# Designs tried in a protein design run: peptides against a protein of PDB entry 6UG1. Part 32

Target 1, 304 residues: chain A of PDB entry 6UG1
Amino acid sequence: SNEERKRRKYFHMLYLVCLMVHGFIRNEWINSKRLSRKLSNLVPEKVFELLHPQKDEELPLRSTRKLLDGLKKCMELWQKHWKITKKYDNVGLYMRTWKEIEMSANNKRKFKTLKRSDFLRAVSKGHGDPDISVQGFVAMLRACNVNARLIMSCQPPDFTNMKIDTSLNGNNAYKDMVKYPIFWCEVWDKFSKKWITVDPVNLKTIEQVRLHSKLAPKGVACCERNMLRYVIAYDRKYGCRDVTRRYAQWMNSKVRKRRITKDDFGEKWFRKVITALHHRKRTKIDDYEDQYFFQRDESEGIPD
Target 2, 301 residues: chain A of PDB entry 6UG1 as posed
Amino acid sequence: SNEERKRRKYFHMLYLVCLMVHGFIRNEWINSKRLSRKLSNLVPEKVFELLHPQKDEELPLRSTRKLLDGLKKCMELWQKHWKITKKYDNEGLYMRTWKEIEMSANNKRKFKTLKRSDFLRAVSKGHGDPDISVQGFVAMLRACNVNARLIMSCQPPDFTNMKIDTSLNAYKDMVKYPIFWCEVWDKFSKKWITVDPVNLKTIEQVRLHSKLAPKGVACCERNMLRYVIAYDRKYGCRDVTRRYAQWMNSKVRKRRITKDDFGEKWFRKVITALHHRKRTKIDDYEDQYFFRRDESEGIPD

## One batch from the design tools (peptide; aimed at target 1 H22 S104 F111 K112)

Design b2_p16_7_s4 (made by RFdiffusion4, then SolubleMPNN; from b2_p16_7, 5 letters changed)
Fold by OpenDDE base, seed 1:
Structure b2_p16_7_s4 (fold): chain B 304 residues (1-304), chain A 16 residues (1-16)
Amino acid sequence: as target 1 above (304 residues)
Amino acid sequence: SLYEKMTEFIEKLKQA
């Protein structure tokens, strides 16, 4: 019905705000001074120097290569620190079906919320789920004065799915779900004027995204619980930016159709949500990023 | 706060 379509749209909007607020709060928690002091001790001086290379005036690419090597070594150090990777409880922050949402609404379970103190202890000990691990990695880079962003791929239920029963086939569902991450890192390269993508936990990869990312879900089974629609970046100064354009190869042709921003009302609403979560002034880094997004939109063109 | 309530909602969703 038209009513059910409206209900799913509004529920998607509410759910998206809750996810984006969760990302904001986790980004605040990883700015903990106590955690920063502990995590800085994991990074040897030689690795710190690689993270902060001098500008090579002859070949700026040499400085980028040092930064990339420093980030690789940080990933290796992080793997040594992380002792226990817990499985997600059920589906974690991956996308739920409409049926799962309806069933959960009927279930008056008492849930134990992860407190800030428990999160900080989990990161410090190296015990937690993959999301906590990625968030801790971002905290370690920030402890080393690296301009690192927490990236979150927000997975609200698909309001474009009007099926009543949205049950997923259970075979390998968890493996397909966790094949691609929900959280990752970006690091600012001051030499190339670009963001470097870092997945320290899932794919254990460093990428300089041009047209596509390895972190973008591919295949029907993987996309059932992980649809690239809302990739939100949270920086150390409480900036909040939509960076979906970086990771979406087909933003205009495919991704936009699955976003609330497909219409003017949704675009205006989503801009208000981003603005409410963006707590810093604009910088030259934002100008370089917006220029890159503009070039990507021009290069994709208008879908036929 | 609203932020805490929203976080609690998300953490409830993680465990559901």
Scores: peptide ipSAE 0.036, ipTM 0.747, DockQ to the pose 0.867
OpenDDE base, seeds 2, 3, 4, 5: peptide ipSAE 0.021, 0.029, 0.036, 0.035; ipTM 0.688, 0.720, 0.746, 0.747

Design b2_p16_8 (made by RFdiffusion4)
Pose (drawn by RFdiffusion4):
Structure b2_p16_8 (pose): chain A 301 residues (1-169, 173-304), chain P 16 residues (1-16)
Amino acid sequence: as target 2 above (301 residues)
Amino acid sequence: SLESMFESLLEHLESH
């Protein structure tokens, strides 16, 4: 019914707002001073110097390379620090079906509250699922004074799914791509470097294509790329989906609430509500990347 | 029903 269609659109908006705010608060917890100081002693002087390379006037590229080596070394040592990698209970934060949600609302059960202290204890011990692990990795980079963003792929239920049944054909297929990952700024190449230290264990300087964007019909059942939100040290919140969307204006726009005007205005209201800092020059360099990327997409196939 | 879905959402996010 058209009524159920409208409810799905609203609940989608509601769930999305909650997810994005969770990203905002979790980013705050990541900045915890007490935790940062402990995680900093995990980084040797050698790697620390690689994470803060000297300006190389003749060839800025060498500085970028040193940072990449440093990022690689950090990924490695984080693989060692993280001793216990849990499985997501049930579905984690991957996209759920309308049927699944209706049923979760029905069954109230008992839910262990988490809170901030328990999160900190888990990151310091090295115990958690991949979301906790990558978030902790970002906290470590921040304790070393690197401009690290937390990236979250918000996966609200699909408001474009009109079906009354909504049934699907696997765990391994869900976890092929991450919900959380990291970006780090390169002041020499003036670009954001994408880092996934937990799932794909890769570092990529995304230009026009990214390894992180999910592919294949089976894998996209639980992970439909729509809202890639970046949170930074100074409490910025930016929609970074353009970096990770091969066909943004075609394929992805149909799945976002921003396809109509009311949707875009509303979405902007939330981003602004979550962006608690003023514009820096880096924001401009990023907008320039996005503009060029937006103009290079062209006609679809 | 919507309120129950919302409460279930809050509980789910808190568990994460």

Design b2_p16_8_s1 (made by RFdiffusion4, then SolubleMPNN; from b2_p16_8, 8 letters changed)
Fold by OpenDDE base, seed 4:
Structure b2_p16_8_s1 (fold): chain B 304 residues (1-304), chain A 16 residues (1-16)
Amino acid sequence: as target 1 above (304 residues)
Amino acid sequence: KLEDMLEFLKLYLESL
């Protein structure tokens, strides 16, 4: 019905706000001074120097290469720190079906909310789910004074899916679900004026995204619980930005149709949500990023 | 406060 379509749209909006808020809270927690002091000790001086190369005025690419090598070594150090990767309880923050949401509303399960103290202990011990591990990696980079963002791919239920019964097939569903991350890192390269993408946990990759990301879900089974629609960046100064354009090859033709921002009402609403979570002034980094997004929109063109 | 809404919304998400 038209009412059910409205209900799903509003529930998607509420769920999206909740996810974006969760990302904001986790971004505050990883700014913990106590955690920062512990995690800085994991990074030896030689790796710290690679994270903070001098500007090579002749060839800025040499400075970027040092930063990339420093980030690679940080990933290796993080793997040594991290002792136990827990499986997600159920589907974690991956996308639920409408049926799963309706069934969960009836199940008053005592969810053990992960408290800030428990999170800080988990990161400090190297014991937790992949999301906690990524968040801890961002905390380690921030402890080394790196301009690292926490990235969250928000997975609200698909309000464009009007099917009642999307029974996802059971056993292979977890492997396909976790094939691509929900959380990752971005690092500002002050030399190239670009964000570097870092997945320290899942794909264990560093990339300079031009047109395509390795982190963008591919294949039907992987996209069932991980649809790239709302990639939100949380910086160390409590900035909040939509960075979906970086990771979406087909933003205009495909991704926009699955977002609340497909219409002017949804666009205005989503801008209000971003603005409410954005607690810093605009910087030249935002100007370079917006220019990159503009060039990517022009290069994609208008969908036929 | 934003924090209270954030915690409520987090609790809501974790309750889903």
Scores: peptide ipSAE 0.029, ipTM 0.708, DockQ to the pose 0.120
OpenDDE base, seeds 1, 2, 3, 5: peptide ipSAE 0.026, 0.027, 0.021, 0.027; ipTM 0.685, 0.683, 0.634, 0.682

Design b2_p16_8_s2 (made by RFdiffusion4, then SolubleMPNN; from b2_p16_8, 11 letters changed)
Fold by OpenDDE base, seed 4:
Structure b2_p16_8_s2 (fold): chain B 304 residues (1-304), chain A 16 residues (1-16)
Amino acid sequence: as target 1 above (304 residues)
Amino acid sequence: KLKDMLDFLEKYLSSL
């Protein structure tokens, strides 16, 4: 019905705000001074120097290569720190079906919310789910004065899916769900004026994204619980930015149709949500990023 | 306050 379409749209909007707020809270927690002091001790001086290379005026690419090597070594150090990767309880922050949402609303399960103290302990011990591990990795880079962002791929229920029963066949193995991450890292390269993508936990990859990312879900089974629609970046200064354009090859033709921002009302609403979560002034880094997104929009063109 | 909204929304997400 038209009513069910409206209900799903509004529920998607509410759920999206909840997810974006969760990302903001986790981004505050990883700024913990107590955690920072512990995690800085994991990074030896030689690796710290690689994270902070001198600018090579002749060939800025040499400085970028040092930073990339430093980030690779940080990823290796993080793997040594992390002792226990827990499975997600149920589906974690992956996308739920409409049926799963209706069933969970009826089940008054007392979910134990992970407290800030429990999170900080989990990161410090190296014991937790993949999301906690990624968040801890961002905290380690921030402890080394690296301009690292927490990235969250927000997975609200698909309001464009109007099927009554949206049950996934129970055989959608946990492996297909977790094939691609929900959380990752970006690091600012001050030499190339670009964000470097780092997945320290899932794919264990470092990328300089041009047109395509390995972190973008591919294949039907993987896309059932992980649809790239709202990739939100949280920086160390409590900035909040939509960075979906980086990871979406087909932003205009495919991704936009599945976002609340497909219409002017949704675009204006979503901008208000971003603005409410953005607690810093604009910087030259934002100008370079917006210029990159503009060039990516022009290069994709308008879908026929 | 933003924090109270955040705590409410985190509880809500955990209840989902």
Scores: peptide ipSAE 0.029, ipTM 0.704, DockQ to the pose 0.119
OpenDDE base, seeds 1, 2, 3, 5: peptide ipSAE 0.026, 0.027, 0.025, 0.028; ipTM 0.697, 0.698, 0.692, 0.699

Design b2_p16_8_s3 (made by RFdiffusion4, then SolubleMPNN; from b2_p16_8, 9 letters changed)
Fold by OpenDDE base, seed 4:
Structure b2_p16_8_s3 (fold): chain B 304 residues (1-304), chain A 16 residues (1-16)
Amino acid sequence: as target 1 above (304 residues)
Amino acid sequence: KLKDMLEYLQKYLESL
């Protein structure tokens, strides 16, 4: 019905706000001074120097290469630190079906919310799920004074799916669900004026995204619980930015149709949510990023 | 406050 379409749209909006807020809180937790002091000790001086290369005035690319090598070594150090990767309970922050949401609303399960103290202990010990591990990696880079963002791919239920039964065909293997990450890192390259993508846990990759990312879900089975729609960046200064354009090859033709921002009401609403979570002034880094997004929108063109 | 709403919403999400 039209009423059910409205209900699913509003529930999607509420769920999206909840997810974006969760990302904001985790971003505050990883700014812990106590955690920072512990994690800085994991990074040797030689690796710290690679993270902070001098500007090569002759060839700025040499400075970027040092930063990339430093980030690679940080990823290796992080793997040595991380002792136990727990599986997600159920589906974690991956996308639920409408049926799963309706069933969960009826189940008064006593959910054990992960407290800030438990999170900080988990990161410090190297014991937790992949999301905690990524968040801890961002904390380690921030402890080394790197301009690292926490990235969250928000997975609200698909309000464009109007099927009554949205049950997934069979038990989608946990492997297909976790093939692509929900959380990752971005690092500002001050030399190239670009964000570097870092997945320290899942794909264990460092990428300078041009047209597409390796982190963008591909294939039907992987996309059932991980639809790239709302990639939100949380910086060390409590900035909040929509960076979906970086990771979406087909933003205009495909991704926009699955977002609340497909209409003017949704666009204005979503901008208000971003603004409410954005707690810093605009910087030249934001100007370079917006220019990159503009160029990517022009290069994609208008969908036929 | 935004923080209290944020903590409530986090609890709700972790309760899903």
Scores: peptide ipSAE 0.044, ipTM 0.756, DockQ to the pose 0.125
OpenDDE base, seeds 1, 2, 3, 5: peptide ipSAE 0.033, 0.033, 0.033, 0.032; ipTM 0.732, 0.733, 0.731, 0.727; seed 5 fails the geometry check

Design b2_p16_8_s4 (made by RFdiffusion4, then SolubleMPNN; from b2_p16_8, 8 letters changed)
Fold by OpenDDE base, seed 3:
Parts: C-alpha cells; structure tokens; sequence
Structure b2_p16_8_s4 (fold): chain B 304 residues (1-304), chain A 16 residues (1-16)
C-alpha cells in the first residue's frame, strides 16, 4: 500500500539518524585522552616517523609512500594488539530485513548497551567485535597525531524493498554479511591532497581510491545485509561528512535510487542531519575533497 | 505500527 511505503520511508529516516548518532558517539569515545596515551605506546618511534614524513620537494610521491608504509606497519601492530575478535551479536550494525524489524518490535529483548567505560576497556585489552577493533585503530592513529577519520557505512532497512517477506535463509549468511566492513578508516595524505582508505580488520587493505574500492560490497548475497548507500566520515574535530561518492562507482545511476536523497525533500532533510552532526568549521581539506567528488560526478556522467 | 517501530528503534539505540 501507499501507507506501508510511507511507513518504511519514515522508519528508514529514523533508523538512519540513529546510526549516524551512534557513529558520532563512537567518534567522541575514541577521542579519549586516557585511551590516546595508552595506544600511542603501541607505535614505535620509527613507525611514528613514517607516519610523519618530511615533504620531498623533488618527488612528493616518496612522502606518500612513507606514509603508506607507516600505515601498513600500524595495521600489523594493531593485529598484534588485538587478541580476541568477537562475532557480532545477531547481525550487529548490518542491514536488517523488514520482517526482522517487525519480529523484534514484539520482543522486549534486554539489549546490553556498551557503556563508554566498557568500550575503552575493550579497546585497551584488544577484546571486542570488528567494529570496536576498527574504532580502536582510528584512536591509535589519532594518538600518533595522524588525521584519521572514522568511516561508517550506515545500513538502515531498504525503504525501496516493498516485499513482505525478505527472510535471508542460508548456512553462509553470516560469512556473506561480514565479507565487507561496516566501519573503516580514512587518513589524510597532505602530499597528494587525498584521503587514503584503510581497512585494518576485515580485508586488511590500504587503498588510494580512484574509481573503485575493494570495500564496496559486490554480489547479491553480500548486498543483502550491506548496501553501500550512506558512508559517513567522522573526524577528530567532530566533523561529519557524506563520503559515499568515494566508494560508489555508480552514485547517480544506482546508489541515489536507494537513498532518501533521491528527492528534494529527502536531500534537504539529510543535509539538516549532516549539519546537526558537523561541529567544526570548513577547511582546505574539505575543499580538496569536494573538488574530488565533483570530478567523480562529472566522470560518471548522467546515466543513460 | 509506527510507535512499535519507534520503540524498537529506541531499544536498538540503547543496544549500541
């Protein structure tokens, strides 16, 4: 019905705000001074120097290569720190079906809230789910004065899916779900004027995204619980930015159709949500990023 | 329906 379509749209909007607020809160928690002091001790001086290379005036690419090597070594150090990777409880922050939402509304389940103190302890011990691990990695890079962002792929239920039953049956459902991350890191390269993508936990990869990312879900089974629609970046100064354009090959042709921003009302609403979560002034880094997004929109063109 | 969904969403937020 038209009513059910409206209901799913509004629930998607509410769910999206809640996920974005969660990302904001986790981004605040990883700015903990106590955690920062503890995590900086995981990074040897030689690795710190690689994270902060001098500008090579002859070949700026040499400085970028040092930064990339420093980030690789930080991923290796993080793997040594992280002792226990817990499975997600149920589906974690992956996309729920409409059926799962309706069934869960009837169940007064005692959800265990992860308190700030428990999060800081989990990161400090190296014990937690993959999301806590990625968030802790961002905290370690920030402790080393690296301009690292927490990236969140927000997975609200698909308001464009009007099917009543969307039961996801299969022995591999969890493996397909966790094949691609929900959280990752971006690091500012001051030499190339670009964001470097870092997945320290899931794919264990570093990318300089041009047209395609390895972090973008591929295949029907992986996209059932992980649809690339809302990739939100949280920086150390409480900036909040939509960076979906970086990871979406087909933003205009495919991704936009699955977003609330497909219409002017949704675009204006989503801009208000971003503005409410963006607690810093604009910088030259934002100018370089917006220029990159503009070039990506021009290069994609209008879908035929 | 919408209220039940809001309650689910509150419970879900409290689980995060």
Amino acid sequence: as target 1 above (304 residues)
Amino acid sequence: KLEEMLEFLKLYLESL
Scores: peptide ipSAE 0.027, ipTM 0.685, DockQ to the pose 0.747
OpenDDE base, seeds 1, 2, 4, 5: peptide ipSAE 0.025, 0.025, 0.026, 0.025; ipTM 0.684, 0.662, 0.687, 0.684; seed 4 fails the geometry check

## One batch from the design tools (peptide; aimed at target 1 Y10 V21 K272)

Design b2_p17_1 (made by RFdiffusion4)
Pose (drawn by RFdiffusion4):
Structure b2_p17_1 (pose): chain A 301 residues (1-169, 173-304), chain P 17 residues (1-17)
Amino acid sequence: as target 2 above (301 residues)
Amino acid sequence: ELEEELEEILKEAKEHL
C-alpha cells in the first residue's frame, strides 16, 4: 500500500539519522585522551617519522610515498595488536530486510548495554569485531597527530524496496566489503588516502575507481552503498559518497532519500547538525575533487 | 540541543508525509 510505502520512507529517514548520529558519538569516543596516549606508544620512532614526513620541495611525491610506507607499516602492526577478531552477532550493522526489522521489533529479548568505558577497554585489549578494530585503528592514527577520518557506510533499510515478501538467497557474502574504514590526508598531493586495515587490508589513492565499493548482486543484498559519511578529529561530518560511487548520479541517487528536493534539504539539515566546525582549505580541495568527479561521470551505459 | 533539533527535523518529515 501507499501507506506502507510512506512508513518505509519515514522509518528509513529515522534509522538513517540514528546511524549517522551513532557515527558522530563513536567518533567522539575515538578522540578519548586517555586511550590515545596508550595507543601512541604502539608506534616506533621510525614509523612515526614516516607518518610526518618533511616537506620535499623538489618532488612532493616522495613525501607521499613515505606516508604510504608508514600507513602500510601501521596496518601491519595493527594486525598484530588486534588479538581477538569477533564475528558480528546476527547481522551487525549491515542492511536488514523489512521482514527482519518487523520481527526484531516483535521480539524484545535482553540486550547488554555497552557504553563508553566498555568500548575503550575493548580497543585497548584488542578484542572486538571488525568495526571496533578499524575504529581503534583510527584512534591510534589520531594519537599520532595524523588527520584521520572515520568513514561509515550507513546501511538503513531500503525505502525503495516496495515488496511485501522481501526474502533473500550467506555470511561470507555479507562481510566481503566493510561498513567502517579510514581516510588520511596527504598534504603533499592534497588528497584523501583511503585505508581499510581490517577487511581488505589495502591502501588506495582513490581517483576514479575504488576497491571498497561492493560488487555483484549477492554481496549488495546486505550492503547497498548510499551514504558514506566521514567524521574528522575536529568533529566535522561530510558526505563523502562521491569518492566511493562509480555511478553517483545514476545508480546511487535512486536509492538515496536525496532524489527529490525535500529529501536533499532534509539530509543537509542533518549533516549540518552533525558538522561542528568551520570550513578549512582542505574542505575546498575535497569539494574540487568531488566536482571533477561529478563532471567525469557522464552518460550512463 | 542536538536532540531537540533532530526531533524538529523528524516532525517536519512526519507532517510532510

Design b2_p17_1_s1 (made by RFdiffusion4, then SolubleMPNN; from b2_p17_1, 7 letters changed)
Fold by OpenDDE base, seed 1:
Structure b2_p17_1_s1 (fold): chain B 304 residues (1-304), chain A 17 residues (1-17)
Amino acid sequence: as target 1 above (304 residues)
Amino acid sequence: SLEKKLQEILKEFEEYL
């Protein structure tokens, strides 16, 4: 019905706001001064120097290569720090089906929310789920004065799916779900004027994204619980930006159709959510990023 | 507060339904 379409749009938007607020809160927690002091001690001076190379005036690419090597060594150090990777309880922050939402409304399950103190302890000990691990990695880079931002791929229920039963029949549902991350890192390269993508936990990869990312889910089974639609960036100064354009190869042709921003009202509403979570002034870094997004929109073209 | 801004955003959404 039209009513069920409206209801699903409502729950999608409510769920999206809750997820974006969750990302904001986690970004505040990783700015803990106590955590920063502990995590800075994991990075030896030689790795710190690689993270902060001098500008090579002859070949700026040499400075970018040092930064990339420093980030690789930081991923290795982080893996040594992280002792226990817990599985997600149920589906974690991956996409729920409509049936799972309806069943959850009937079950008064007290979701144990992780407290700030428990999160800080988990990161400090190296014990937690993959999301906590990625968030802790961003905290470690920030402790080394790297301009690192937390990235969250928000997975609200699919309001474009109008099926009554959305049960998933897959035997490998968990493996397919966790094949791609929900959280990752971006690092500002001041030499190339670009964001570097870092997945320290799942794919253990560093990318300089041009047209596509390895972090973008591929295949039907992986996309059932991880649909790239809302990739939100949270920086060290409490900036909040939609960076979906970086990771979406087909933003205009495919991704936009599954976003609330497909219509003018949804675009205006989503802009208000971003503005509410964006707590810093615009910078030249935002100008370079917006220019990159513009070039990506031009290169994709308008779908005929 | 962030909470007040979120409540305003949710109310504007209720008006769209």
Scores: peptide ipSAE 0.128, ipTM 0.817, DockQ to the pose 0.819
OpenDDE base, seeds 2, 3, 4, 5: peptide ipSAE 0.102, 0.101, 0.053, 0.127; ipTM 0.797, 0.793, 0.743, 0.816

Design b2_p17_1_s2 (made by RFdiffusion4, then SolubleMPNN; from b2_p17_1, 8 letters changed)
Fold by OpenDDE base, seed 2:
Structure b2_p17_1_s2 (fold): chain B 304 residues (1-304), chain A 17 residues (1-17)
Amino acid sequence: as target 1 above (304 residues)
Amino acid sequence: SLDKELEELLEEFKKYL
């Protein structure tokens, strides 16, 4: 019905705000000075020097290569620190079906909210789910004075799916769900004027995304619970930015149709949500990023 | 507060349903 369409759109918007606020809170927690002091001790001086290379005036690419090597070594150090990767409770922050939402509304399931103190202890011990591990990795890079962002792929229920029953059946459902991450890292390369994508936990990869990312979900089974629609970046200065354009090959033709921002009302509303979560002034880094997004929109063209 | 801004954002879109 039209009423059910409105209800699903509303619930999608509410759920999206809750996810974006969760990302904001986790980004605040990883700025803990106590955690920073502990995590900086995991990075030896030689690796710190690679994270902060001098500018090579002859070939700036050599400086980027040193940074990439430093980030690789940081991923290796992080794997040594991390002792226990817990499975997600149920689906974690992956996308729920509409049936799962209806069943959850009837069940007064007390979601055990992780407290800030428990999070900081989990990161410090190297015990937690993959999201806590990624968030801790971002905290370690920030402790080394690296301009690292926490990236969150927000998975609100699909308001474009009007099917009543959307139950997902299959023995491999968890493996397909966790094939691609929900959280990852971006690092600012001051030499190339680009963000470097880092997945330290899931795919264990470093990318300089041009057109495509390995972190973008591919295949029907993986996209059932992980649909790339809202990739939100949280920086160390409490900036909040939509970076979906980096990871979406087909932003205009495919991704936009599944976002609240498909219409002018949704665009204006989503801009207000971003503005409410964006607690810093604009910087020259934002100018370089917006220029890159503009070039990506021009290169994709207008969908027919 | 962030909570108040979020409550206002939630009340705004209820009017469009």
Scores: peptide ipSAE 0.024, ipTM 0.692, DockQ to the pose 0.823
OpenDDE base, seeds 1, 3, 4, 5: peptide ipSAE 0.024, 0.023, 0.023, 0.021; ipTM 0.670, 0.630, 0.685, 0.639; seed 4 fails the geometry check

Design b2_p17_1_s3 (made by RFdiffusion4, then SolubleMPNN; from b2_p17_1, 8 letters changed)
Fold by OpenDDE base, seed 1:
Structure b2_p17_1_s3 (fold): chain B 304 residues (1-304), chain A 17 residues (1-17)
Amino acid sequence: as target 1 above (304 residues)
Amino acid sequence: SLEEKLKELLEEFKKYL
């Protein structure tokens, strides 16, 4: 019905706000001064120097290469620190079906919320789910004075799916769900004026995204619970930015149709959500990023 | 506050109901 379409759109928007606020709260928690002091001790001086290379005036690319090597070594150090990767409870923050939402509304399950103290202890011990591990990695880079931001791929239920039964065919293995991350890191390269993408936990990759990312979900089975639609960046100064354009190869043709921002009302509403979570002034880094997004929109073209 | 701003954003959703 038209009513069910409105209800699903409303519930998608509510769920998206809750996810974006969750990302904001986790970004505050990883700014803990107590955690920072502990995590800085994991990074040797030689690795710290690679994270902070001098500008090579002859070849700025040499400075970027040092930073990339420093980030690789930080990923290796983080693997040594992280002792226990827990599985997600049920689907974690991956996308739920409409049927799973309806069934969950009937079940007054007390969701055990992780407290700040428990999170800080989990990161300090190296014991937790992959999301806690990525968040802790961002905290370690921030402890080394790296301009690292937390990235969250928000997975609200698909309001474009109007099927009554949205049950997944029972064979979607936990492995297909977790094949791609929902949290990762970006690091500002001051030499190339670009964000470097870092997945320290899942794919264990560092990339400089040009046209497409390895972190973008591919294949039907992986996209059932991980649909790239809302990639939100949380920086060390409590900035909040939509960075979906970086990771979406087909933003205009495919991704936009599955976002609340497909219409003018949804665009205006989503801008208000971003503004409510954005607690810093604009910087030259935002100008370089917006210029990159503009060039990516021009290069995709208007879908025929 | 952030909470007040979230409540305002949630009230704007009622326009879709």
Scores: peptide ipSAE 0.133, ipTM 0.818, DockQ to the pose 0.761
OpenDDE base, seeds 2, 3, 4, 5: peptide ipSAE 0.026, 0.073, 0.075, 0.026; ipTM 0.696, 0.779, 0.751, 0.700

Design b2_p17_1_s4 (made by RFdiffusion4, then SolubleMPNN; from b2_p17_1, 9 letters changed)
Fold by OpenDDE base, seed 1:
Structure b2_p17_1_s4 (fold): chain B 304 residues (1-304), chain A 17 residues (1-17)
Amino acid sequence: as target 1 above (304 residues)
Amino acid sequence: SLEKYLKELLEEFKKYL
């Protein structure tokens, strides 16, 4: 019905706000001074120097190569620190079906929310789910004075799916779900004027995204619980930005149709949510990023 | 508070549904 379409759109927006606030809170927690002091001790001086290369005036690419090597070594150090990767409870922050939502509304299950103290202890010991691990990696880079931001792929239920039963088939569902991350890292390269994508936990990859990312879900089974729609960046100064354009090859033709921002009302509403979570002034880094997004929109063209 | 503002944004949204 039209009423069910409206209900699903509303619930999608409520869920999206809750996810974006969750990302904001986790970004605040990883700025802990106590955690920062502990995590900086994991990074040797030689690796710190690679993270902070001098500008090579002859070939700026040499400075980017040093930064990339430093980030690779930080990823290796993080793997040594992280002792226990826990499975997600149920589906974690991956996308729920409408049926799962209806069933969960009937079951007043007290979700045990992880407290800040328990999160800081988990990161500090290297024991937790993949999301806690990625968040801790961002904290380690920030402890080394790297301009690292936390990236969250927000997975609200699909308001464009009007099917009543969206039961997902059994055994491989968890493996397909976790094939691509929900959280990752970006690092600012001051030499190339670009964000470097870092997945330290899932794919264990460093990427300079041009037209497509390895972190973008591919295949029907993976996209059932991980649809690239809302990729939100949280920086060390409490900036909040929509960076979906970086990771979406087909933003205009495919991704926009699955977003609340497909209409002017949804665009204005989503802009208000971003503005509420954005607690810093604009910088030249934002100008370079917006220029890159503009060039990506022009290069995609208008979908036929 | 941020929570109050987010609740207001959600209530604003109910009027357009």
Scores: peptide ipSAE 0.050, ipTM 0.750, DockQ to the pose 0.918
OpenDDE base, seeds 2, 3, 4, 5: peptide ipSAE 0.044, 0.027, 0.041, 0.032; ipTM 0.746, 0.713, 0.739, 0.730; seed 3 fails the geometry check

